# Peptides against a protein of PDB entry 5ONS, part 44

Target 1, 181 residues: chain A of PDB entry 5ONS
Amino acid sequence: MFKKFDEKENVSNCIQLKTSVIKGIKNQLIEQFPGIEPWLNQIMPKKDPVKIVRCHEHIEILTVNGELLFFRQREGPFYPTLRLLHKYPFILPHQQVDKGAIKFVLSGANIMCPGLTSPGAKLYPAAVDTIVAIMAEGKQHALCVGVMKMSAEDIEKVNKGIGIENIHYLNDGLWHMKTYK

## One batch from the design tools (peptide; aimed at target 1 R83 A136 W175)

Design b2_p25_7_s2 (made by RFdiffusion4, then SolubleMPNN; from b2_p25_7, 13 letters changed)
Fold by OpenDDE base, seed 4:
Structure b2_p25_7_s2 (fold): chain B 181 residues (1-181), chain A 25 residues (1-25)
Amino acid sequence: as target 1 above (181 residues)
Amino acid sequence: SFEEELKKYLKERENNPELAEKEYA
């Protein structure tokens, strides 16, 4: 989603959200990510304005005090930014790729099934379309936010093709955006 | 507690936003 993303070229405008819209978004975030509920007031304090940065390709980034928190495309589900996920790593369920997959993930490649079933990988139960944090063998921080394209069960059984779609990865255009005020 | 662990985790990273970049460098 952000492989060729640049703030100067791909950001269209920024709008401040109304209170009612913010409430709806918070409810959606809790529904998508139940583990975020106790932390949501810290992440999005009531006193702080919430903004949406509108980007090309129907991408919207949710921001508070310039911090990039979540993003979505075409009014679909929200994804946490890696920067937020690094602060709150429990927001998403995890999957772990092996060491060999790291360089490909960091190039924006989708995660292939063998990279999730090989020694060094860890595959946890997850349904199709689940948004997941991609961890890596021997690493502490998530390197990618992805979406399950197959269930964990099917990844193990089929063990071929795209297991997880790469949505946002470390050092992509969104990562380099850092802040927006 | 988990909350205490998280507070510690966040404090350790407050002045080091590039930890993840360094880990994958």
Scores: peptide ipSAE 0.513, ipTM 0.851, DockQ to the pose 0.462
OpenDDE base, seeds 1, 2, 3, 5: peptide ipSAE 0.510, 0.512, 0.509, 0.513; ipTM 0.849, 0.850, 0.849, 0.849

Design b2_p25_7_s3 (made by RFdiffusion4, then SolubleMPNN; from b2_p25_7, 11 letters changed)
Fold by OpenDDE base, seed 1:
Structure b2_p25_7_s3 (fold): chain B 181 residues (1-181), chain A 25 residues (1-25)
Amino acid sequence: as target 1 above (181 residues)
Amino acid sequence: SMEEKMKEYLEKHKNNPEEAEKEYA
């Protein structure tokens, strides 16, 4: 989603959200990520304005105090940014790729099944379309936010093709945006 | 509680976004 993203070229505008809209978004976030509920007031304090940075290709980034928290495309589901995920690594279920997959993930490539089934990888139960944090063998921080394109079961059985779609990865355009005030 | 477990997890597994770039450099 952000492989060719540049703040100067791809940001259109920024709007401050009304309280009613914020409430709706918070409810959606809790629905998508139940584990975030106890932390949501810390992540999105009531006293702080919530903004949406509108970008090209129907991308919207939810921000508080300049921090990029979540993003979505075409009014679809929200994804956490890697920066938020690094602070709250539990908000997504994890998958782990082997060392060999790292360079491909960091180039924006989708995650192939062998990178999830090989030694050093860890594959956990997850359904298709589940948003997941991609961890890597021997690393502490998630390097990618992805979406399961196959169930974990099918990844193991088929072990061929795209297992997880790469949505947002370390050092992509969103990562380099860092903050927006 | 889930909240307590998460707090414990965070204390045990502190992540720093600024360190991520170094980890994957």
Scores: peptide ipSAE 0.469, ipTM 0.820, DockQ to the pose 0.485
OpenDDE base, seeds 2, 3, 4, 5: peptide ipSAE 0.459, 0.461, 0.463, 0.466; ipTM 0.815, 0.815, 0.816, 0.817

Design b2_p25_7_s4 (made by RFdiffusion4, then SolubleMPNN; from b2_p25_7, 9 letters changed)
Fold by OpenDDE base, seed 5:
Order: structure tokens, then sequence, then C-alpha cells
Structure b2_p25_7_s4 (fold): chain B 181 residues (1-181), chain A 25 residues (1-25)
């Protein structure tokens, strides 16, 4: 989603949200990520304005105090930014790729099944369309936010093709967009 | 308190993004 993204070229505008809209978004975030509920007041304090940065290709980024928190495309599900995920690693279920997959993930490539089933990888139960944090063998922090394109069960059984779609990865265009005020 | 737990957690994890950049460099 952000392989060729540049803040200067791809940001269209920024709008401040009304209280009622913010409430709706918070409810949606809790539905998507139940574990975030106790932390949501810290992530999105009631006193602070919430903004949406509108980008090309129907991308919207939710921001508070210039911090990029979540993004979505075409009013689909919200994804946490890697920066937010690094602060709150537990808000997504994890999958772990093997060491060999790291360079490909960091190039924006989708995660292939063998990278999730090989020694050094750890595949946890997850349904199709689950948003997941991609971890890596021997590393402490997530390198990617992805979406399960196959269930964990099918990844193990089929072990071929795209297991997880790469949505946002370390050092992509969104990562380099550190703040937006 | 819950607030204290949150503050403690955030303090421990405030540099995680920077650490991620380093470990994948």
Amino acid sequence: as target 1 above (181 residues)
Amino acid sequence: SEEEKIKEYLEKNKNNAEEAEKEYA
C-alpha cells in the first residue's frame, strides 16, 4: 500500500473530525481490536482533536497530535501503523516469518507460505482476513502489518502461494511519514 | 492504578520504533 508512497506527493488534505464521528471510529476500533479498549483513552485522549489525513488511492490516516495511529483504504478496516504497533505490540495477533523472508518483506513482498512454515517461523491460528503483526525469527519488533490471505490451517496444508498480504512494512512510505501536524 | 500501569508500560516501550529500525538495518 505504501511502497511508492510519499507524503509530499500523495497527501491530499487533512480534516478535523467531529465528536460524533470520533465516537464512531473508537467503537469501530474496539470492535476490530478488542484488546485496545483499555488503552484507547491513552492513544486517543478525549481532550485532543482527531484528524484524518486523506491521501491518494482512497487512503485515510487517523492522527492525534500529529501521531499517525491507524490507516484504512476505501473505508475498509483500520490497520494500526507500525509505529503504534511498536508501542502496543499486543493489539494485533502475531505471525513470525523465518530469517530468510525478512529481506523480501522489507521490499514490500507478500509473505509466501514457506516463509511461515519453515524452521524459524511460527504460525499461529488465524482466519482469512485477520490483520496480523509480522514478526521475524531472532527479532523483537514487528517489521510488517499484514492480512491473512489464507487461514493458518490452509497455509500449513497447502504451503504454496501467498499466505499473508504485505500492507505496511518497516521503511515504507508511511513509516517515513513520522508525523503530520 | 490502571493509569500508573499505562504510564509504566509506555515508558518501557517508548523506544521500540527506534529499536526496530536498528534491528532490521
Scores: peptide ipSAE 0.674, ipTM 0.931, DockQ to the pose 0.903
OpenDDE base, seeds 1, 2, 3, 4: peptide ipSAE 0.671, 0.673, 0.673, 0.662; ipTM 0.930, 0.931, 0.930, 0.925

Design b2_p25_8 (made by RFdiffusion4)
Pose (drawn by RFdiffusion4):
Structure b2_p25_8 (pose): chain A 181 residues (1-181), chain P 25 residues (1-25)
Amino acid sequence: as target 1 above (181 residues)
Amino acid sequence: ELEEQEELAKRSYEELAEEAEKEYE
């Protein structure tokens, strides 16, 4: 989603949200990520203004104190930014690719099933369309936010095709936009 | 586990991001 994204060519503007809208978004975040509920007062303090950074192709980025928290396209599901996920790794279920796939996902490639079924990888049960944190064999931190395109059981069996869609990865255009200011 | 999460949550976004960048260099 952000492979060729930068602030100049992709950010149209930034709107500050009203209280009515903030509560609605928080509710959606709760529905989508149940375990995030105890942490929202910390992530989105009552005191701080909440802004949506509007981007081309109907991408929205939710910001608080200039920190990028979540993003979505159209009115689709919210995804945590990798920076937010690094602070709260438990927000998402995990999938671990083998170390050989690291170079490909950091270049924006989708995750193929061999990257999840090979030794060094760890594949956990997941239904299709689940938003997952991609972990790497031998690495402590997540490197990609992905969406299951095939269920985990199908990935084990079919073992060919895109297993996980690469949505956001370390040092993509979104990662380079450290803060909005 | 909750205490560890609370300690991690107290760290800055920038600090954690620099660690992740270094790890994948």

Design b2_p25_8_s1 (made by RFdiffusion4, then SolubleMPNN; from b2_p25_8, 10 letters changed)
Fold by OpenDDE base, seed 3:
Structure b2_p25_8_s1 (fold): chain B 181 residues (1-181), chain A 25 residues (1-25)
Amino acid sequence: as target 1 above (181 residues)
Amino acid sequence: SLAEALALASKSFDELAEEAEKEYA
């Protein structure tokens, strides 16, 4: 989603959300990520304005105090940014790629099944279309936010093709925005 | 654990970003 993304070229505008809209978004986030509920008040304090950075390709980035928290495309599901995920790694279920897959993921490549079934990888139960945090062998921080293109069961059985779609990865265009105030 | 979650939640975005960048450098 952000492989060819550049803040200077792809950001259109920024809007401040109304209270009612913010409440709706918070409810949506709790529905998507139930574990976030106890933390949502410190992530999105009531006193702080919530903004949406509107980008090309119908991408919207949710920000609080300039921090990039979530994003979505075409009003689809919200994805946490890696920046938020590093602070609250439990927001998403995890999958772990082996050491050899790291450089490919960081180039924006989708995660192939063998990278999830090989020694050093850890594949956890997950249904197709689940948004997941991609962890890496020997690393503490997530390097990617992805979407299961196959169930964990099918990844193990078929072990061929794209297992997880790479949506947002460390050092992509979204990462390099850092903040937007 | 809750203790671990609280510890991470206490770190700044900048601090965590630097940690991640260094880890994958």
Scores: peptide ipSAE 0.739, ipTM 0.956, DockQ to the pose 0.940
OpenDDE base, seeds 1, 2, 4, 5: peptide ipSAE 0.739, 0.737, 0.738, 0.739; ipTM 0.955, 0.954, 0.955, 0.954

Design b2_p25_8_s2 (made by RFdiffusion4, then SolubleMPNN; from b2_p25_8, 7 letters changed)
Fold by OpenDDE base, seed 1:
Structure b2_p25_8_s2 (fold): chain B 181 residues (1-181), chain A 25 residues (1-25)
Amino acid sequence: as target 1 above (181 residues)
Amino acid sequence: SLEEAEELAKRSFDELAAEAEAEYA
């Protein structure tokens, strides 16, 4: 989603959200990520304005105090940014790729099944379309936010093709935005 | 653990971002 993304070229505008809209978004976030509920007041304090950075291709980035927290496309599901995920790694279920897959993930490539079934990888139960945090062998921080294109069971059985779609990865265009105020 | 989560939640975005970048450099 952000492989060719550039803040200067792809950001259209930024709007401050109304209270009612914020409430709706918070409810949606809790629905998508139940584990976030106890932390949501810390992530999105009531006193702080919530903004949406509108980008090309119907991408929206949810920000609080300039911090990029979540993003979505075409009013679809919200994805946490890697920045938020590093602070609250439990928001998403995890999958772990082996060391050899790291360089490909960081180039924006989708995660292939062998990178999830090989020694050093860890594959956890997950259904198709589940948003997941991609971890790596021997690393502590997530390097990617992805979407399961196959169930964990099918990844193990088929063990070829795209297992997880790469949505947002470390050092992509979204990562390089850092903050937006 | 909850304690570990609370400690991590207190760390700044910038600090964590720097660690992540360094880890994958």
Scores: peptide ipSAE 0.758, ipTM 0.964, DockQ to the pose 0.969
OpenDDE base, seeds 2, 3, 4, 5: peptide ipSAE 0.755, 0.756, 0.757, 0.756; ipTM 0.964, 0.964, 0.964, 0.964

Design b2_p25_8_s3 (made by RFdiffusion4, then SolubleMPNN; from b2_p25_8, 8 letters changed)
Fold by OpenDDE base, seed 2:
Structure b2_p25_8_s3 (fold): chain B 181 residues (1-181), chain A 25 residues (1-25)
Amino acid sequence: as target 1 above (181 residues)
Amino acid sequence: SLEEAEELAKKSFDELAAEADKEYA
């Protein structure tokens, strides 16, 4: 989603959300990520305005105090940014790729099944279309936010093809955007 | 753990970003 993203070229505008819209978004976030509920007031303090940075390709980024928190495309599900995920890693279920897959993930490549079934990888139960945090062997911080394209069961069984779609990864255009104030 | 989560949640975005950048450099 952000492989060729550049803030200067791909940001269209920024809008401040009305309270009612914010409430709706918060409810949606809790629905998508139940574990975020106790933390949501810290992540999105009531006193702080919530903004949406509108980007090309129908991408919207939720920001609070300039921090990039969530994004979505075409009013689909919200994804946490890696920045938010690093602070609240429990927001998403995890998958772990082996060390060899790191360089490919960081290039924006989708995660192939063998990278999730090999020694050093850890595959946890997850249904297709689940948004997941991609961890790496021997690393502490998530390097990618992805979407399961196969269930964990099928990844183990079939063990070929795209297991997880790479949506947002460390050092992509969104990562380099850092903040928007 | 909850305690670990609370500690991590206290770190700034910039600090965590720097850690991640360093880890994957």
Scores: peptide ipSAE 0.737, ipTM 0.958, DockQ to the pose 0.929
OpenDDE base, seeds 1, 3, 4, 5: peptide ipSAE 0.736, 0.731, 0.735, 0.733; ipTM 0.958, 0.956, 0.957, 0.957

Design b2_p25_8_s4 (made by RFdiffusion4, then SolubleMPNN; from b2_p25_8 with E1M Q5I R11K Y13F E25A)
Fold by OpenDDE base, seed 1:
Structure b2_p25_8_s4 (fold): chain B 181 residues (1-181), chain A 25 residues (1-25)
Amino acid sequence: as target 1 above (181 residues)
Amino acid sequence: MLEEIEELAKKSFEELAEEAEKEYA
């Protein structure tokens, strides 16, 4: 989603959200990420303005105090940014790739099944279309936000093809935005 | 476990970003 993304070229505008809209978004976030509820007031303090950065291709980025927290496309599900995920790793279920897959993930490549089944990888139960945090062997911080294109069960059985779609990865265009005021 | 979560939650976005970038350099 952000492999060829540049803030200067792909951001259209920014809008500040009304209280009622913020409430609706918070409810959506709780429904999608139940574990975030106790932390939501810390992540999105009532005193702080919430903004949507509108980008090309119907991408929207939710920001609080300039921090990039979530994004979505075409009013689909919200994805946490890696920045938010590093602070609250429990927001997403995890999958772990082996050491050899790291360089490919960081180039924006989808995660292939062998990178999730090999020694050093850890594959946890997850259904198709689940948004997941991609961890790496020997690393503490997530390097990617992805979507399961196969169930964990099928990844193990088939062990061929795309297991997880790469949506947002460390050092992509979204990462390089850092903040947006 | 709660203490560990709270500890991470206290770190700044900038600090965590630097840690992540360093880890994958």
Scores: peptide ipSAE 0.735, ipTM 0.949, DockQ to the pose 0.919
OpenDDE base, seeds 2, 3, 4, 5: peptide ipSAE 0.733, 0.732, 0.731, 0.731; ipTM 0.948, 0.948, 0.947, 0.948

## One batch from the design tools (peptide; aimed at target 1 F90 L170)

Design b2_p26_1 (made by RFdiffusion4)
Pose (drawn by RFdiffusion4):
Structure b2_p26_1 (pose): chain A 181 residues (1-181), chain P 26 residues (1-26)
Amino acid sequence: as target 1 above (181 residues)
Amino acid sequence: SEEEIEEEAEKQREEALEANVAPLED
């Protein structure tokens, strides 16, 4: 979603949200990520203004104190930014690719099933369309936010095709936009 | 299959909380 994204060519503007809208967004975040509820006062303090950074192709980025928290396209599901995920790794279920796939996902490639079924990889049960944190064999931190395109059981069995869609990866355009200011 | 997915996701959340991993610096 952000492979060729930068602030100049992709950010149209930034709108501060009213209280009515903030509560609605928080509710959606709760529905989508149940375990995030106890942490929202910390991630989105009552004191701080909440802004949406509007981007081309109807991408929205939710910001608090200039920190990028979540993003979505159209009115689709929210995804945590990798920076928020590094602060709260439990927000998402995990999938671990083998170390050989690291170079390909850091270049924006989708995750193929061999990257999840080979030794050094760990595949956990997940239904299709689950938003997952991609972990790397031998790495402590997540490197990609993905969406299951095939269920984990299908990935084990079919073992060919895109297993996980690469949505956001380390040092993509979104990662380079460290803060909005 | 749905129950298994939910139990595995809950286990991962518990483990992540116990690990208290420091954020990546860049």

Design b2_p26_1_s1 (made by RFdiffusion4, then SolubleMPNN; from b2_p26_1, 10 letters changed)
Fold by OpenDDE base, seed 2:
Structure b2_p26_1_s1 (fold): chain B 181 residues (1-181), chain A 26 residues (1-26)
Amino acid sequence: as target 1 above (181 residues)
Amino acid sequence: MEKEIEEVAKKQREELLAKNLAPLVT
């Protein structure tokens, strides 16, 4: 989603959200990420304005105090930014890729099944379309936010093709967009 | 705050393990 993303070229505008819209978004976030509920007031304090940075390709980035928190495309599901996920690693279920997959993940490549089934990888139960944090062998922080294109069970059984779609990865255009006020 | 977050994450992982949601492949 952000492989060729540049803040200067791909941001269209920024809008401050109305309270009613913020409430709706918060509810959606809790539905998507139940574990975030106790933390949501810390992440999105009531006193702070919530903004949406509107980007090309119908990408919207949810921001508070300039921090990039979540993003979505075409009013689809919200994804946490890696920066938020690094602070709150439990927001997403994890998958772990092997060392060999790291360079490909960091190039924006989709995660192939062998990178999730090989020694050094850890494949956790997850249904198709689940948003997941991609961890890596020997790394502390998530490298990527992805979407399961196969169930964990099918990844193990088939062990071929795209297991996880790469949505947002470390050092992509969104990552380099550190803040926006 | 970081410690609290780590504790929550740890607890969540422990709960997943307790529910037999450990890695299918390790």
Scores: peptide ipSAE 0.237, ipTM 0.783, DockQ to the pose 0.055
OpenDDE base, seeds 1, 3, 4, 5: peptide ipSAE 0.039, 0.116, 0.124, 0.119; ipTM 0.654, 0.716, 0.711, 0.713

Design b2_p26_1_s2 (made by RFdiffusion4, then SolubleMPNN; from b2_p26_1, 14 letters changed)
Fold by OpenDDE base, seed 4:
Structure b2_p26_1_s2 (fold): chain B 181 residues (1-181), chain A 26 residues (1-26)
Amino acid sequence: as target 1 above (181 residues)
Amino acid sequence: MEEEIKKVEEEQQKELIAKNLAPLVD
């Protein structure tokens, strides 16, 4: 989603959200990420305005005090930014790729099934379309936010093709954006 | 029991946040 993303070229505008819209978004975030509920007031304090940075390709980034928190495309599900996920790694279920997959993930490539079934990988139960944090063998923090294109069960059984779609990864355009006020 | 579990989980989460203040690849 952000492989060719540049803040200067791909950001269109920024709007401040109304209270009612913020409430709706918070509810949606809790539905998507139940584990975030106790932390939501810390992540999105009531006193702080919530903004949406509108980007090309129908991308929207949710921000508070310039911090990039979540993003979505075409009114789809919200994804946490890696920066938020690094603070709150429990927001998403995890999957772990092997060492060999790291360089491909960091190039924006989708994650192939063998990279999730190898000895250095860890595959946890997850349904198709689940948003997941991609961990890597020997690495401490998430390298990528992805979407399960197959269930964990099917990844193990089929072990061929794209297991997880790469949505956001370290050093992509969103990562380099850092903050926006 | 549920309240106790919730408190433990919250504490664990706080510790986890503290450990992840600085993102590291390696």
Scores: peptide ipSAE 0.024, ipTM 0.489, DockQ to the pose 0.207
OpenDDE base, seeds 1, 2, 3, 5: peptide ipSAE 0.020, 0.016, 0.019, 0.018; ipTM 0.509, 0.420, 0.459, 0.448

Design b2_p26_1_s3 (made by RFdiffusion4, then SolubleMPNN; from b2_p26_1, 11 letters changed)
Fold by OpenDDE base, seed 2:
Structure b2_p26_1_s3 (fold): chain B 181 residues (1-181), chain A 26 residues (1-26)
Amino acid sequence: as target 1 above (181 residues)
Amino acid sequence: MEEEIKKVEEKQREEMLAANLPPLVT
């Protein structure tokens, strides 16, 4: 989603959200990520304005105090930014790729099934379309936010093709955006 | 501050992993 993303070229505008819209978004976030509820007031304090950075290709980035928190495309599901996920790693279920898959993940490539079933990988139960944090062998922090294109069960059984779609990865355009006020 | 953040992050990951189902493949 952000492989060719550049803040200067791909940001259209930034809007401050109305209270009603913020409430709706918070409810959606809790629905998507139930474990975030106790932390949501810390992540999105009531006293702080919430903004949406509107980008090309119908990408919207939710920000508070300039921090990039979540993003979505075409009013689809929200994804946490890696920066937020690093602070709150429990927001997403994890999958771990092997060491060999790291370079491909960091190039924006989708995660292939063998990278999730090989020695050094850890494949956790997850349904198709689940948003997941991609961990890596020997790395402490998530490398990528992805979406299961196959269930964990099917990844294990089929062990071929795209297991997880790469949505956002370290050093992509969103990562380099850092902040926006 | 960075070290403290890392500690918190690691703790949260460990707790998450401990609470989750074991991996199908290790």
Scores: peptide ipSAE 0.036, ipTM 0.540, DockQ to the pose 0.046
OpenDDE base, seeds 1, 3, 4, 5: peptide ipSAE 0.020, 0.017, 0.029, 0.021; ipTM 0.451, 0.416, 0.506, 0.548; seed 3 fails the geometry check

Design b2_p26_1_s4 (made by RFdiffusion4, then SolubleMPNN; from b2_p26_1, 11 letters changed)
Fold by OpenDDE base, seed 5:
Structure b2_p26_1_s4 (fold): chain B 181 residues (1-181), chain A 26 residues (1-26)
Amino acid sequence: as target 1 above (181 residues)
Amino acid sequence: MEEKIKEVAEKQRKELLAANLPPLVT
């Protein structure tokens, strides 16, 4: 999603949200990520304005005090930014790829099944369309936010093709955006 | 399978909360 993303070229505008809209978004976030509920007031304090940065290709980034928190495309599900996920790693269920997959993940490549079933990988039960944090052998922080394209069960059985779609990865255009006031 | 997914996810969440991993600093 952000492989060729550049803040200067791909950001269209920024809007401040009304209180009612913010409440709706918070409810959506709790529905998507039930474990975030106790932390949501810390992540999005009531006293702080919430903004949406509108980008090309129907990408929207939710921000508070310039911090990039979540993003979505075409009003689909919200994804946490890697920066938020690094602060709150429990927001998403994790999957772990082997060491050999790291360079491909960091190039924006989708995660192939063998990279999730090989020695050094850890594949946890997950359904199709689940948003996941992609970890790697020997790394403490998520490399990528992805979406399960196959269930964990099918990844193990079929062990061929795209297991997880790469949505946002370290050093992509969103990572380099850092903040937006 | 759904129950197993929930069980594993909850366990993982609790472990991550307990670990209190600091953020990656640029």
Scores: peptide ipSAE 0.554, ipTM 0.888, DockQ to the pose 0.895
OpenDDE base, seeds 1, 2, 3, 4: peptide ipSAE 0.548, 0.545, 0.552, 0.553; ipTM 0.887, 0.886, 0.889, 0.889

Design b2_p26_2 (made by RFdiffusion4)
Pose (drawn by RFdiffusion4):
Structure b2_p26_2 (pose): chain A 181 residues (1-181), chain P 26 residues (1-26)
Amino acid sequence: as target 1 above (181 residues)
Amino acid sequence: SPIDEIKVELSDEVKEALKEALEKQE
């Protein structure tokens, strides 16, 4: 989603949200990520203004104190930014690719099934369309936010094709936009 | 690796919530 994204060519503007809208978004975040509920007062304090950074192709980035928290396209599901995920790794279920796939996902490639079924990888049960945190064999921190394109069971069996869609990866355009200011 | 450059300190509450989430996942 952000492979060729930067602030100059992709950010149109930034709107500050009203209380009515903030509550609605928080509710959607709760529905989508149940375990995030106890942590929302910390992530989105009552005191702080909440802004949406509007981007080309109907991408929205939710910001608080200039920190980028979540993003979505159209009115689709929210995804956590990798920076938010690094602070709260439990927000998403995990999938671990083998170490050989790291270089490919950091270059924006989708995750192929061999990257999940090979030694050094760990594949956990997941239904298709689940938003997952991609972990790397031997690495402590997540490197990609992905969406299951095949269920985990299918990935084990079919073992060919895109297993996980790469949505956001370390040092993509979104990662480079450390803060909005 | 850019992954190795990441330095994030987690609170004990965050560490406990992570442990519980991983256990549920397994």

Design b2_p26_2_s1 (made by RFdiffusion4, then SolubleMPNN; from b2_p26_2, 8 letters changed)
Fold by OpenDDE base, seed 2:
Structure b2_p26_2_s1 (fold): chain B 181 residues (1-181), chain A 26 residues (1-26)
Amino acid sequence: as target 1 above (181 residues)
Amino acid sequence: DPLDEIDVELSDEVLKALEEALKAQE
């Protein structure tokens, strides 16, 4: 989603959200990520305005105090930014790729099944379309936010093709955006 | 390694939440 993304070229505008809209978004976030509820007040303090950075390709980035927190495309599900995920790594269920897959993931490549079934990988139960944090063998922090294109069960059985779609990865255009006020 | 350059310290509370989440997904 952000492989060719550039803040200067792909940001259209920024709008401050009304209270009612913010409330709706918070509810959506809690629905998507139930574990975030106790933390949402510190992530999105009530006193702080919430803004949406509108980008090309119908991408919207949710920001608070300039911090990029979540993003979505075409009013689809929200994804946490890696920057937020690093602070709250429990927001997403984890999948771990082997060390060899790291370089490819960091290039924006989708995660292939063998990278999730190898000895250095850890594949946890997950259904198709689940948004997941991609971890790497021997590394502490997530390198990618992805979406399961196959269930964990099917990844193990088929072990061929795209297991997880790469949505947002370390050092992509969104990562380099850092902050936006 | 860019992953090793990430400078984020996690509180005990966050770590606990992570541990619980990871345990639950297994």
Scores: peptide ipSAE 0.701, ipTM 0.961, DockQ to the pose 0.934
OpenDDE base, seeds 1, 3, 4, 5: peptide ipSAE 0.693, 0.694, 0.698, 0.020; ipTM 0.960, 0.960, 0.960, 0.480

